# Peptides against a protein of PDB entry 4GMN, part 86

Target 1, 375 residues: chain A of PDB entry 4GMN
Amino acid sequence: RYANITLLALVTLASIGTDFQETLVKGNQGSRESPISAADEEWNGFDDADGDAMDVDQKSSSGEDQEEDYEEIDVKEDDEDDDDDSITSEMQADMERVVGADGTDDGDLEDLPTLRELIQTAVPQLIRLSNLPIDSDESLTIQSHALSALNNISWTISCLEFANGENANIHNAWYPTAKKIWRKTILPILEADSADLKLATQVTSLAWAVARVLHGETPTDGNPHRKFISLYHSSKQQAGGNSNSIEEPEDPFQGLGVKCIGVVGSLAHDPAPIEVNREVGVFLVTLLRQSNNVPPAEIVEALNQLFDIYGDEELACDKEVFWKDGFLKHLEEFLPKMRTLTKGIDKRTQPELRTRADEALLNLGRFVQYKKKHA

## One batch from the design tools (peptide; aimed at target 1 T18)

Design b2_p29_3_s1 (made by RFdiffusion4, then SolubleMPNN; from b2_p29_3, 15 letters changed)
Fold by OpenDDE base, seed 4:
Structure b2_p29_3_s1 (fold): chain B 375 residues (1-375), chain A 29 residues (1-29)
Amino acid sequence: as target 1 above (375 residues)
Amino acid sequence: DALEEIKKTVRKYQQELAQQQIESSRKEL
């Protein structure tokens, strides 16, 4: 009885997190972040009765193939040497002070009482449920649903803008909770070294959502990046052997490989330890070098992560990793391969993958040019 | 009771955050 009520609660929390992600994705059509498609983990809900299949009328918008003739925009190198060095030293000093305050400044969500209740009341219970001893199929089911609910909540919060102090109240309320999810839910599951690929996928999805907010401030204890890199490699070895392939998620960006890349990429951001950054950067660049055997979605994600990690030249990782390990050369050598890869994606069967690959290709060209100017 | 409260809380959250996104998108316009 209590288990079924808890399960229904978890199911409801997970479903609400999904509906919320869909609402965010529909709202966020204006911001540059590619809509993280809601993880259509088909909630194979329990077989209870009324299968009113909502006919989602897939209005196949037959977008006519307008061959837009890509006019080669001759980017005139206007050499305007605008030395606007005006990044004032004072802003760095205030950021260091905020990191050092062990202030239990519970971000005052006075205006968001429901979000506050979700973070303060629901998430701690979900963390508790995700940490139940796995001694039965029921406990495994509870863990799975707790992870799904945590995933959806964490993803939803990770879709908020936190740059430039936006949503700082939400960030401040979420940040300690995100660290708690990491330490109490993610790390223990990763340390259990379970052969359960479903559990591994769930925890990796959650880890990505959490790491998208924490970035390089994600706790580095136990070298979780290495565990996700290991999981990436292990997942590739298992997919090659048994034709009982776990149904590759219909969305190529929901694959365990992509999720592993997203996690480790997020973990490698400043202020991550340079050793963590290096190991991740080498992993990502190695995927590009091995691109012939890597799914296109993983290549797209690996590129985006590389741009985000190494986009800022003022960061210690730029000098100590990007330049020192010769990443530019590998990106340049990959550019023609990326063009071939992108052109090989069928726009009709994989429109999203094609769009994101076209964007990643464009960004790769820009990034290589940027880094060459700053060499 | 607690489950119905959680459901209410989360529905209210969806509404609040949808409203916040509508308000943020209105500030950028």
Scores: peptide ipSAE 0.024, ipTM 0.507, DockQ to the pose 0.025
OpenDDE base, seeds 1, 2, 3, 5: peptide ipSAE 0.023, 0.000, 0.018, 0.019; ipTM 0.539, 0.282, 0.519, 0.523

Design b2_p29_3_s2 (made by RFdiffusion4, then SolubleMPNN; from b2_p29_3, 17 letters changed)
Fold by OpenDDE base, seed 1:
Structure b2_p29_3_s2 (fold): chain B 375 residues (1-375), chain A 29 residues (1-29)
Amino acid sequence: as target 1 above (375 residues)
Amino acid sequence: SALEEIRETVRRYQRELGLLQLESSRKEL
């Protein structure tokens, strides 16, 4: 009973996060910036596998064809002008409230009471549930659902713009909670070194969502970037042996490899320690060098991460890593390979992957030209 | 029920996020 209520609450919280990611992706389809493919971890519904096959006794009652002439009742469409104006008024009032608060309001999500309650009340409980001792299949199920809910909430928040001080109230409320998720949920699970690829995928998705907000301010304790790099390599070794059992996600950007790249890329941003940045940068550049054996989606993600990490010449990592370790040469040598890779993607079967690869190719050309001018 | 409160919380949060998206999209225009 208590477990079923907890599971139902967790399922509902996970569904909340999914519905919001879908809503975020649909809203951003209007702006030409690459849709952050929501980590549609489709909450695999409860397969109610207990479909007791009720033997529908096909009593073939040969009921006679009574042609009942249903008279066409000409239902006059009374054009009730549904005053759609009512939904616009409350939404407009809430929009005016958010635009009008030029106040240095201390991270107070007063205007976002549900988001506040999710961050302040729900997430701390989800962190607790994700950290329960695993002593039963029920505790594993609770952990998985708690991770899914944390993932979906964290991804949704990570899709908000925080640049230039936008959504600063949400950022300030989320930031300490995101660090708590990292320290209390992500790190302990990564340290447990479980051979469970499903759990590793869930934790990596959550880690990416959290790291997309924290960037280089993500806690570096225990070198988590090395754990994700190790997980990347381990996932590739396993996929090469058991081609039958890992359903490749229909979306190539939902793969564990992409998630690992996204995490470590995000962890390497300023103000990350230069050695963390270097290890990640070398990993990403090495993927480009080995591109013949790397999925196109992982190459796209690795390129985007490299552009974001090394796009600013004023950052210490530009001088201390990018230039010192000769990354420009590797990017320049990769340009013709990227052109071939991108052209090899069928626009009909993989339109999104092709679009994102065309963009990454364009950006790679621009980035190489930029760096050559600043050499 | 706790389920109805959660569902109502869900719907409220969907509205709040929809508003945040509309604001983000409006600043890009």
Scores: peptide ipSAE 0.024, ipTM 0.568, DockQ to the pose 0.026
OpenDDE base, seeds 2, 3, 4, 5: peptide ipSAE 0.022, 0.022, 0.020, 0.020; ipTM 0.560, 0.557, 0.522, 0.560; seeds 2, 3, 5 fail the geometry check

Design b2_p29_3_s3 (made by RFdiffusion4, then SolubleMPNN; from b2_p29_3, 14 letters changed)
Fold by OpenDDE base, seed 4:
Structure b2_p29_3_s3 (fold): chain B 375 residues (1-375), chain A 29 residues (1-29)
Amino acid sequence: as target 1 above (375 residues)
Amino acid sequence: DELEEIKKSVREYQRELALQQIEAARKQL
């Protein structure tokens, strides 16, 4: 009974997380065209459809009061003051400066009560539910639904622009919570080294959504980039053996390989440690070199990550990794392969993959030309 | 700028991909 209520609540939170995307995107688009005060679009929650109250007939069976003395396990909240909540990143401090100039409190979501409740009330509960001891199929189901809800919320928030101090109040509210999701949900599941590819896909999807906001400020403890690279390779080895059991997602961009690339690419952005950037950059460039055995969607993701990571010549990773490790040569050598790969994608059966590959090919040509001018 | 065109295209790709991750997640509910 409780499990079904918990599962229903988790499904509801996962739905809210996906539906909230439409509201946030519409609100942020509306703010660009007309200064309609964000105050008046009250998210009319679910219309309470008049669900007929089924009269649960109170059958009064007088079963004896066994007072099972539930020892209140005083779970001492060890307020482990994780002193790391005090390290505002340089980016957060710069956003705080931008927001503080406008007199809005850092992480104040007064104007976004639904988002506030999602971040402050729902997400902490979802983290707890995702980190429960797995002892049953029921606990696995709860974890999966909690991960789904966290995924949907995190992806939704990751669709907001945070560049140039945009949505800084949301960023400041989300940032510590995103770190908590990373540390308390993602890392523990990655450390468990489960052979469950479904769970691995869920946690990797969540990790990508979180890392799309945190980027190089994602906690590097335990070298999570290496775990996702390992997971990428392990998933390829397993898929090659049992061609019958892994339903390749109909959408090539929903594959675990794409998600792993998306995570590690996001983790490699400045201000990530230069060696993390190097290991990821070498991984991505190696995929291009081995492209004959790599799905086209993974190549598209790897290219977009490479363009994003190494698109700034002022970053330490440009000099210390991109130029030093000779990535330009690998990108240039990949151009003819990418043309062949892209042309091999049927526009009729895979129109989206073909469009994204055509764009990635165009950008690869531009990027190689750009880097050659700035050599 | 050639770089700004790339950056814009990458951002659009990332946005579209994120929307599809949400839509895929919605279909699994």
Scores: peptide ipSAE 0.588, ipTM 0.948, DockQ to the pose 0.872
OpenDDE base, seeds 1, 2, 3, 5: peptide ipSAE 0.584, 0.582, 0.574, 0.578; ipTM 0.947, 0.947, 0.945, 0.946

Design b2_p29_3_s4 (made by RFdiffusion4, then SolubleMPNN; from b2_p29_3, 17 letters changed)
Fold by OpenDDE base, seed 5:
Structure b2_p29_3_s4 (fold): chain B 375 residues (1-375), chain A 29 residues (1-29)
Amino acid sequence: as target 1 above (375 residues)
Amino acid sequence: SDLEEIKETVRRLQRELAQQQIEASRRQL
């Protein structure tokens, strides 16, 4: 398990390292080659669908052997024998020490040297690069790649299970760094009040990844939830008027609206201040009431956030917000609308959106029944 | 520069990944 996560973080860093290298080479050559749409391999968060593996009998249908003729790309080994043997004896000794230290239960990433180096060395540099003065197209490109880097690292870490003390060493190493990303990268960009929707989308994606780990322990200074709610509304006003629509992402779950909902939902979890929870909860419930004008993916995300925030009856937000502000009535009144919305999604053209909407509809029915039983 | 130090970190991490892949492949033999 740990090896695969370290591998994913490394592949992510390697991709980013390539993008950084290309940016630096283009800056020096002055050639306005067209923006290669680097496919932002935004690693779409793996929905851990705990699908009960029902034994579907693999009936062996003999599909035909299409021999795809892999053309042997003759990679010329340019033998640049640059024996930069500068693995300093200290780096080799540190690698050998990491293999030999018997497990003291200290939350040190001794067994995860690459992840340690990522968190301790690479992330602090990426934070500095994301916060450079913007004075050139090069500095904008560096900021964009640094944000992409931080996003991919933060998403990768946010997909780890931290419940019940799982991965506690990784959580403890990441937690102070995640707070540093929030305070040094996310907040300054949100305070700059840029009209750049691309930058706003990148910082919102990063904010969601960070908030998925920090939840209600995310720094509340300056009421960041209100900035993301404002950004949500501003994004909807711009999409209606200017033909310079940022191409709506082909994936409905990668939209700025979904990302804004994911951030504010995550920020509203316990131990968030009750007034932050209330403002977010009212925003999410208001989206359900206005659902005729809201994209289906945003409704799915808003429902999931409402289930996660208000699923525990022992939390202060259940009594002080959910019951006090009458959210159950709004969820119950939304059930028929959600059934209509979900049935309106074509399984052939939007299979993922339909699956996630069918799940959210099922969960909404269960959640309403649960809350009615505990009233 | 911070960019050179990141490039060096990324290159080191890529080498560690390559070594882990080689070791994983050797354990499957």
Scores: peptide ipSAE 0.021, ipTM 0.554, DockQ to the pose 0.022
OpenDDE base, seeds 1, 2, 3, 4: peptide ipSAE 0.020, 0.020, 0.021, 0.000; ipTM 0.548, 0.538, 0.571, 0.339; seed 4 fails the geometry check

Design b2_p29_4 (made by RFdiffusion4)
Pose (drawn by RFdiffusion4):
Structure b2_p29_4 (pose): chain A 285 residues (1-30, 108-237, 251-375), chain P 29 residues (1-29)
Amino acid sequence: RYANITLLALVTLASIGTDFQETLVKGNQGDLEDLPTLRELIQTAVPQLIRLSNLPIDSDESLTIQSHALSALNNISWTISCLEFANGENANIHNAWYPTAKKIWRKTILPILEADSADLKLATQVTSLAWAVARVLHGETPTDGNPHRKFISLYHSSKQDPFQGLGVKCIGVVGSLAHDPAPIEVNREVGVFLVTLLRQSNNVPPAEIVEALNQLFDIYGDEELACDKEVFWKDGFLKHLEEFLPKMRTLTKGIDKRTQPELRTRADEALLNLGRFVQYKKKHA
Amino acid sequence: SEELEEIKENVEKYNLEVAEDEIEAAKEE
């Protein structure tokens, strides 16, 4: 039963996680009662995956179970984070998911992040899931082991398809949990790291530049948020952004539209947003 | 304000594209 009974169930639950994304797209061209697949995924499939993700690992075989269990959690968490939850959008699904997303973080992402050593493959798997979960949690994400510091250290150390880089994952997840209403110091650290990436953009892969700019726009674009005054202005983030604008223009034009298009068009939008961003705040003390 | 709204929309689009990419990459694996 081993090859069939356990691994097959996980790979299938993960595929179900992937393909539910198509239901969301196709559904649009036309208490999760209307979405039983999603209802079952959250209430039934996910609790067992958190359990499997936790357990040793005493043996290599259970090393594969953990990996597959992380794959399914990843696919579900990613697909769910593909929904608009800003404002009041998709509130029914948000309430069904948010507590579970907190559990996945506390019971799965955090204990695994506790033992630093040793894997790159696994370190990549947890960051991908943590990024998916934090996209929904938005600074409501738990601040316990000061996880942003660990993902920050993971970025620099793992320095030794552009958007699949682990570094992009470290930027996104740390950037997502630093939105309001996060601890103002957690925000200061993450914001400093994201800006430092620009000041020292001399060697940062272009995709990681685009993610850093999108994370910053996503965080400090509201003057009512304490961190806009407490960090963005208090630490003068504005100067580095104004200084980076010329540097950003040349790197964007350094990208072959023909080889490959997506990064180029995505970087064009970032410089565009970067310019508009430098103006809006320039207008605010 | 209008420009800020456009920026928020662009960021949302970008995030969606990234999520699609991550799901596609996971599917390929």

Design b2_p29_4_s1 (made by RFdiffusion4, then SolubleMPNN; from b2_p29_4, 14 letters changed)
Fold by OpenDDE base, seed 1:
Structure b2_p29_4_s1 (fold): chain B 375 residues (1-375), chain A 29 residues (1-29)
Amino acid sequence: as target 1 above (375 residues)
Amino acid sequence: DKELEEIKESVRKYNRELAKQQLEASRKQ
């Protein structure tokens, strides 16, 4: 009984974050769909084949209309409380405040009661449920759903703008909670070194969402970047040995490899220790050098992470890692390979992967040209 | 618990509208 209520609870919290993520994905797609000009392909008129009208004289059998007196079953509309999925005026007001928040108010979520209850009440319970002893299939199911809910909430918050002090109240409220998720949920699961690739994928997805807000301020205790790099390599070794269909996610960007790259890329941002940045940067550049054996989606993600990490010349990592370790040369040498890789992606079978690869190729050309000008 | 159901429904509604608004914000950039 309690487990079913908790499960329904977690499924509900997970569905919330899915609806959010799907809505963000659909709108990012809708802005990229250039109107396909409907080229008026002239409808070539199909030739009028003169097929003979056989005059089949089917006799009108007067079937008596039996008025079946449908007894009006007075279906009492049980007022199923249509859980009016209508956004309450209070939540709509909270959201208008999130989008309209001039970054002047300190970390008090007094004006955001729904978000406050999510961060202060729901997330601490989800962290507890993600740390239950796994002794049954039921406890594993509860952990999986708790991780899904934490993932969806964390992804949702990671899609808010926090640059230039925007949403500072939300950032300040989320930041200690994000560090708590990292220390209490992510690190313990990573340290358990489970062979469960499903659990590894869930925790890595959550880690990426959390690291997209914390960046280089993510706790460096126990070198988590090395754990995710190790997980990346371990996942590649397992996929090569067992012909058992680990259902490759239908979306190439939902793979464990892409998620590992996204995590370690996010961890390498300023103010990350230069050694952490170097180890991640070398890992990402090494993927580009080995691109013949790397899935295209992982190459796209590795490029995006390299642009985000090394885009600012004022950062210590530009001088101490990018220039010092000669990354520009590797990016230049990769340009012709990226053109070949991108052209090899079929637009009919993998339209999203092709679009993201075309964008990453364009950005790589611009990035190399930028860095050459600032050399 | 009834309170946890109310928080979930509140959060569902919040995330659905946050998604719409971020979609609108992402279209304005």
Scores: peptide ipSAE 0.021, ipTM 0.557, DockQ to the pose 0.027
OpenDDE base, seeds 2, 3, 4, 5: peptide ipSAE 0.000, 0.009, 0.007, 0.014; ipTM 0.328, 0.451, 0.381, 0.476; seed 4 fails the geometry check

Design b2_p29_4_s2 (made by RFdiffusion4, then SolubleMPNN; from b2_p29_4, 21 letters changed)
Fold by OpenDDE base, seed 1:
Structure b2_p29_4_s2 (fold): chain B 375 residues (1-375), chain A 29 residues (1-29)
Amino acid sequence: as target 1 above (375 residues)
Amino acid sequence: DAAREEIRKAVREYQRQLGLEQLEASRKE
């Protein structure tokens, strides 16, 4: 009885976290700004005010106008009022406030009651439940559901803008809780060295969501970046052997490899220790060098992480890692491979992957040019 | 479907409990 109530509560919290994420994505789709995938920000290198707009003359290849007369199938929009009763009025009001709030409000979550209760009441219980001794299949199920709920909540919060002091109240409330999730949930599971790939995927997804907010301020104790790099390599070795079709997630960006890259990239941001940054940077650059055997989505993520880590020339990692370890040469040598990789993605079958690869290719060209000017 | 409906019902009940706890917290201030 208590176990079923606990499982129901955990599934409930995981659902709330998903519904929040879906609401944020829907809210952002109403503004023509693409959902803030960390990919869609054009890497605005430092505003060198000399906007020499290189007019890339799009040579209009006059493809012949085959007017295929698409018969307008008058699909009657049956207004099925899908009363998507999933979003409560309180959750919707919190999302409307998060999207509409000029970031001026004091660090209190008074105006965000549902989010406040998620952070202050629910998350501490989820951390406790994720830390239960695994002594039964029931305790393992509870841990899995607690991790799922923590993941969904953490991802939702990580989709909020915190740059320029936006959502500072939410950031300030979340930051200590995020560090607690890392130290109490993520690290102990990573230290247990479980062969459970499902658990590893869950903890890696949670670790990415947490690290997307904490960045280089994520606790580096015990070198967790090496564990995620090891997990990345182990996941690739298993995929080549036993055709236990762990169904590759239909979304290429939901793969364990992408999640490992996202975690370690986020961990390597300033003010991370230079040795952590170096080990991650070398890992990411090595993926680009080995790109023939790396999924396109992992290459896209590895590029975005490299841009974010090494985009600022004032950071210690630029001099001590990027320039010292000769990363520019590897990025320049990768540029023609990236063009080939991106062109090989079918726009019809994988539109998102193609779009994100086109953006990452554009940003790679810009980044290489920027770094060459500042050499 | 039935499992999703039970989840939605549990979500609503948990949110109701959270809202009640908030109402009770706000009444104790």
Scores: peptide ipSAE 0.017, ipTM 0.421, DockQ to the pose 0.019
OpenDDE base, seeds 2, 3, 4, 5: peptide ipSAE 0.017, 0.005, 0.000, 0.009; ipTM 0.460, 0.370, 0.360, 0.363

Design b2_p29_4_s3 (made by RFdiffusion4, then SolubleMPNN; from b2_p29_4, 18 letters changed)
Fold by OpenDDE base, seed 5:
Structure b2_p29_4_s3 (fold): chain B 375 residues (1-375), chain A 29 residues (1-29)
Amino acid sequence: as target 1 above (375 residues)
Amino acid sequence: SKALEEIKKSVREYQLELGKLQLESSRQS
């Protein structure tokens, strides 16, 4: 009885976190600002204050590119209105009821009292449930659902803008709770060294969501970056053997390898200890050097993390790691390999992976040119 | 029971605030 009620609440919390993540992702897919498109943001962090617009005179070499007559395959958009009303009609009716009850004015969305209640009341219970002793299949199920709910809530919050003091009330409420998730849920599971790749994937996804808000302020106790690097390598060794590989997620960007890269990249941002930054930077650059055996999605994520970590020349990591360890040379040597890799991705079968690879290639060219100008 | 009702309440109210945040994000795009 109590377990079924707890499970129903965990499933409901996980559903809400999913619906909201999907809702932010769909709202952001309608706007080009998916948390995935935060990687699709042209890395405009180059304050090109010196407006020497290189007029790249694109001499239009009039190559007679044959107009291949693309037959307009009249793809009937079967408007299958997959009204994937994943929002249950009861949840939608409860949403309509509360939107309809607060018929008050342009009330400052700055005060989200419910999000604060969720962070203060629900998340501490989810942390408790994720730390139950695993003594039964029921306790394992409760842990998995608690981790899913924490993941979805954490991903959701990580998609909010916190720049320029935006959502500062949410950030201030979340920040101590995010550190508590890290210390009480993520670290204990990583220290248990479970061979369960499903649990490892769940905790790594949660760790990425938390680290996307905490960045270099993520607690460095017990060198968690080394645990995620070890998990990355261990996951690659297991995938080569038994066909009880957890089905590689249909989405290349949902893979455990990508998640490990996203976590360690986020952990390496300023004000992370320079040694943590160095170990992560060397790991990421080593993936590029070994790119022949690395999935394209992991290369894309590793590049984006390298741009974000080393984009600011005022940071201590630029001088002490990027320049000192000669990362520019490795990035420049990787450019022709990235062009080959990107061209090898089929636009028809993997359109998203191809788009993100084309963008990462463009950004790599820009980044290498910028770093050469500022050398 | 009480903590679960509080969670279910916070959950419903959260979905509502999220719906508001989406409507604002969709107006800024």
Scores: peptide ipSAE 0.022, ipTM 0.546, DockQ to the pose 0.025
OpenDDE base, seeds 1, 2, 3, 4: peptide ipSAE 0.019, 0.019, 0.021, 0.019; ipTM 0.536, 0.521, 0.482, 0.486; seed 2 fails the geometry check

Design b2_p29_4_s4 (made by RFdiffusion4, then SolubleMPNN; from b2_p29_4, 19 letters changed)
Fold by OpenDDE base, seed 2:
Structure b2_p29_4_s4 (fold): chain B 375 residues (1-375), chain A 29 residues (1-29)
Amino acid sequence: as target 1 above (375 residues)
Amino acid sequence: DKALEEIRRSVRRYQRELGLQQLEAARKQ
């Protein structure tokens, strides 16, 4: 009885987090604007106080690409039941409160009772359930569902803007809980050295979501970046040997390799120790050098992480790692390879991967130009 | 049962609110 109620609660919490990601994805699909993750924003550099708009003279070589008139396949919208998608007047009032909440630093979620209960009541139970001794298939199932629920909650929160003190109340409430997830759930699973790739993928997804909020303030105890780099390499070795289809996730960005890159990239942000930053930066640049053997989605993620880590020239990692280890040369040498890689992605079969590769290519060009001006 | 349904409603509400805020934040940039 208690196990079934716990399992139902976990499945419910996990489904709620999935419904959120799906709502974000559907909301982004309804707007012709690509899902602007903070990583999908066009990297504009830092505002040089001299407002010389970089007249990127994109000589659009007008290649007359013949508009082949592809017939609109009228995909019948199956009328899936109108679950009353009406924004209740109460939800609209709660939204207006969260958009209008001046950044009162108090970390008090008084105006967000649901989020407060999720962070303060649900997440501590999920952490406890993810740490149960694995002694049965039931305990493994409970752990998997607890990790799924933690993942969905953590991803949901990690998609909030926290820059410039935005959502500071949510950040301040989440931050100690995120550190607790890291120390109590993520680290123990990474230390258990399990050969379970499913568990490794779940914990890596959760680690990425947590690290997207904690960045370089993520606890460095036990060198977790090295564990994720090791997991990256181990995942590549296993995929080559056993023809048991680890079904390549239909979404190339859901791969364990991408998730490992996202985690280690996030861990390398300031104020991460310079040696952690260096080890991650060298790993990411090495992926670009070896790009012929690296999936395109991992290259896109590795580029975005490099832009985010080394975009700010005021950071110690710019001088001590980026310039000192000669990363600019490797990025510049990668530009023609990235153009070839991006052009090799079929827009029909992999539209998202192509869009994100086109953006990463554009940003790579801008980033290389920026870094050349600031050399 | 009622408490799980209340948690479910509460979290769905919060998720809808959060998703709409992200869409509004992304429109203001």
Scores: peptide ipSAE 0.017, ipTM 0.459, DockQ to the pose 0.027
OpenDDE base, seeds 1, 3, 4, 5: peptide ipSAE 0.018, 0.022, 0.014, 0.015; ipTM 0.488, 0.502, 0.461, 0.394; seeds 1, 3 fail the geometry check

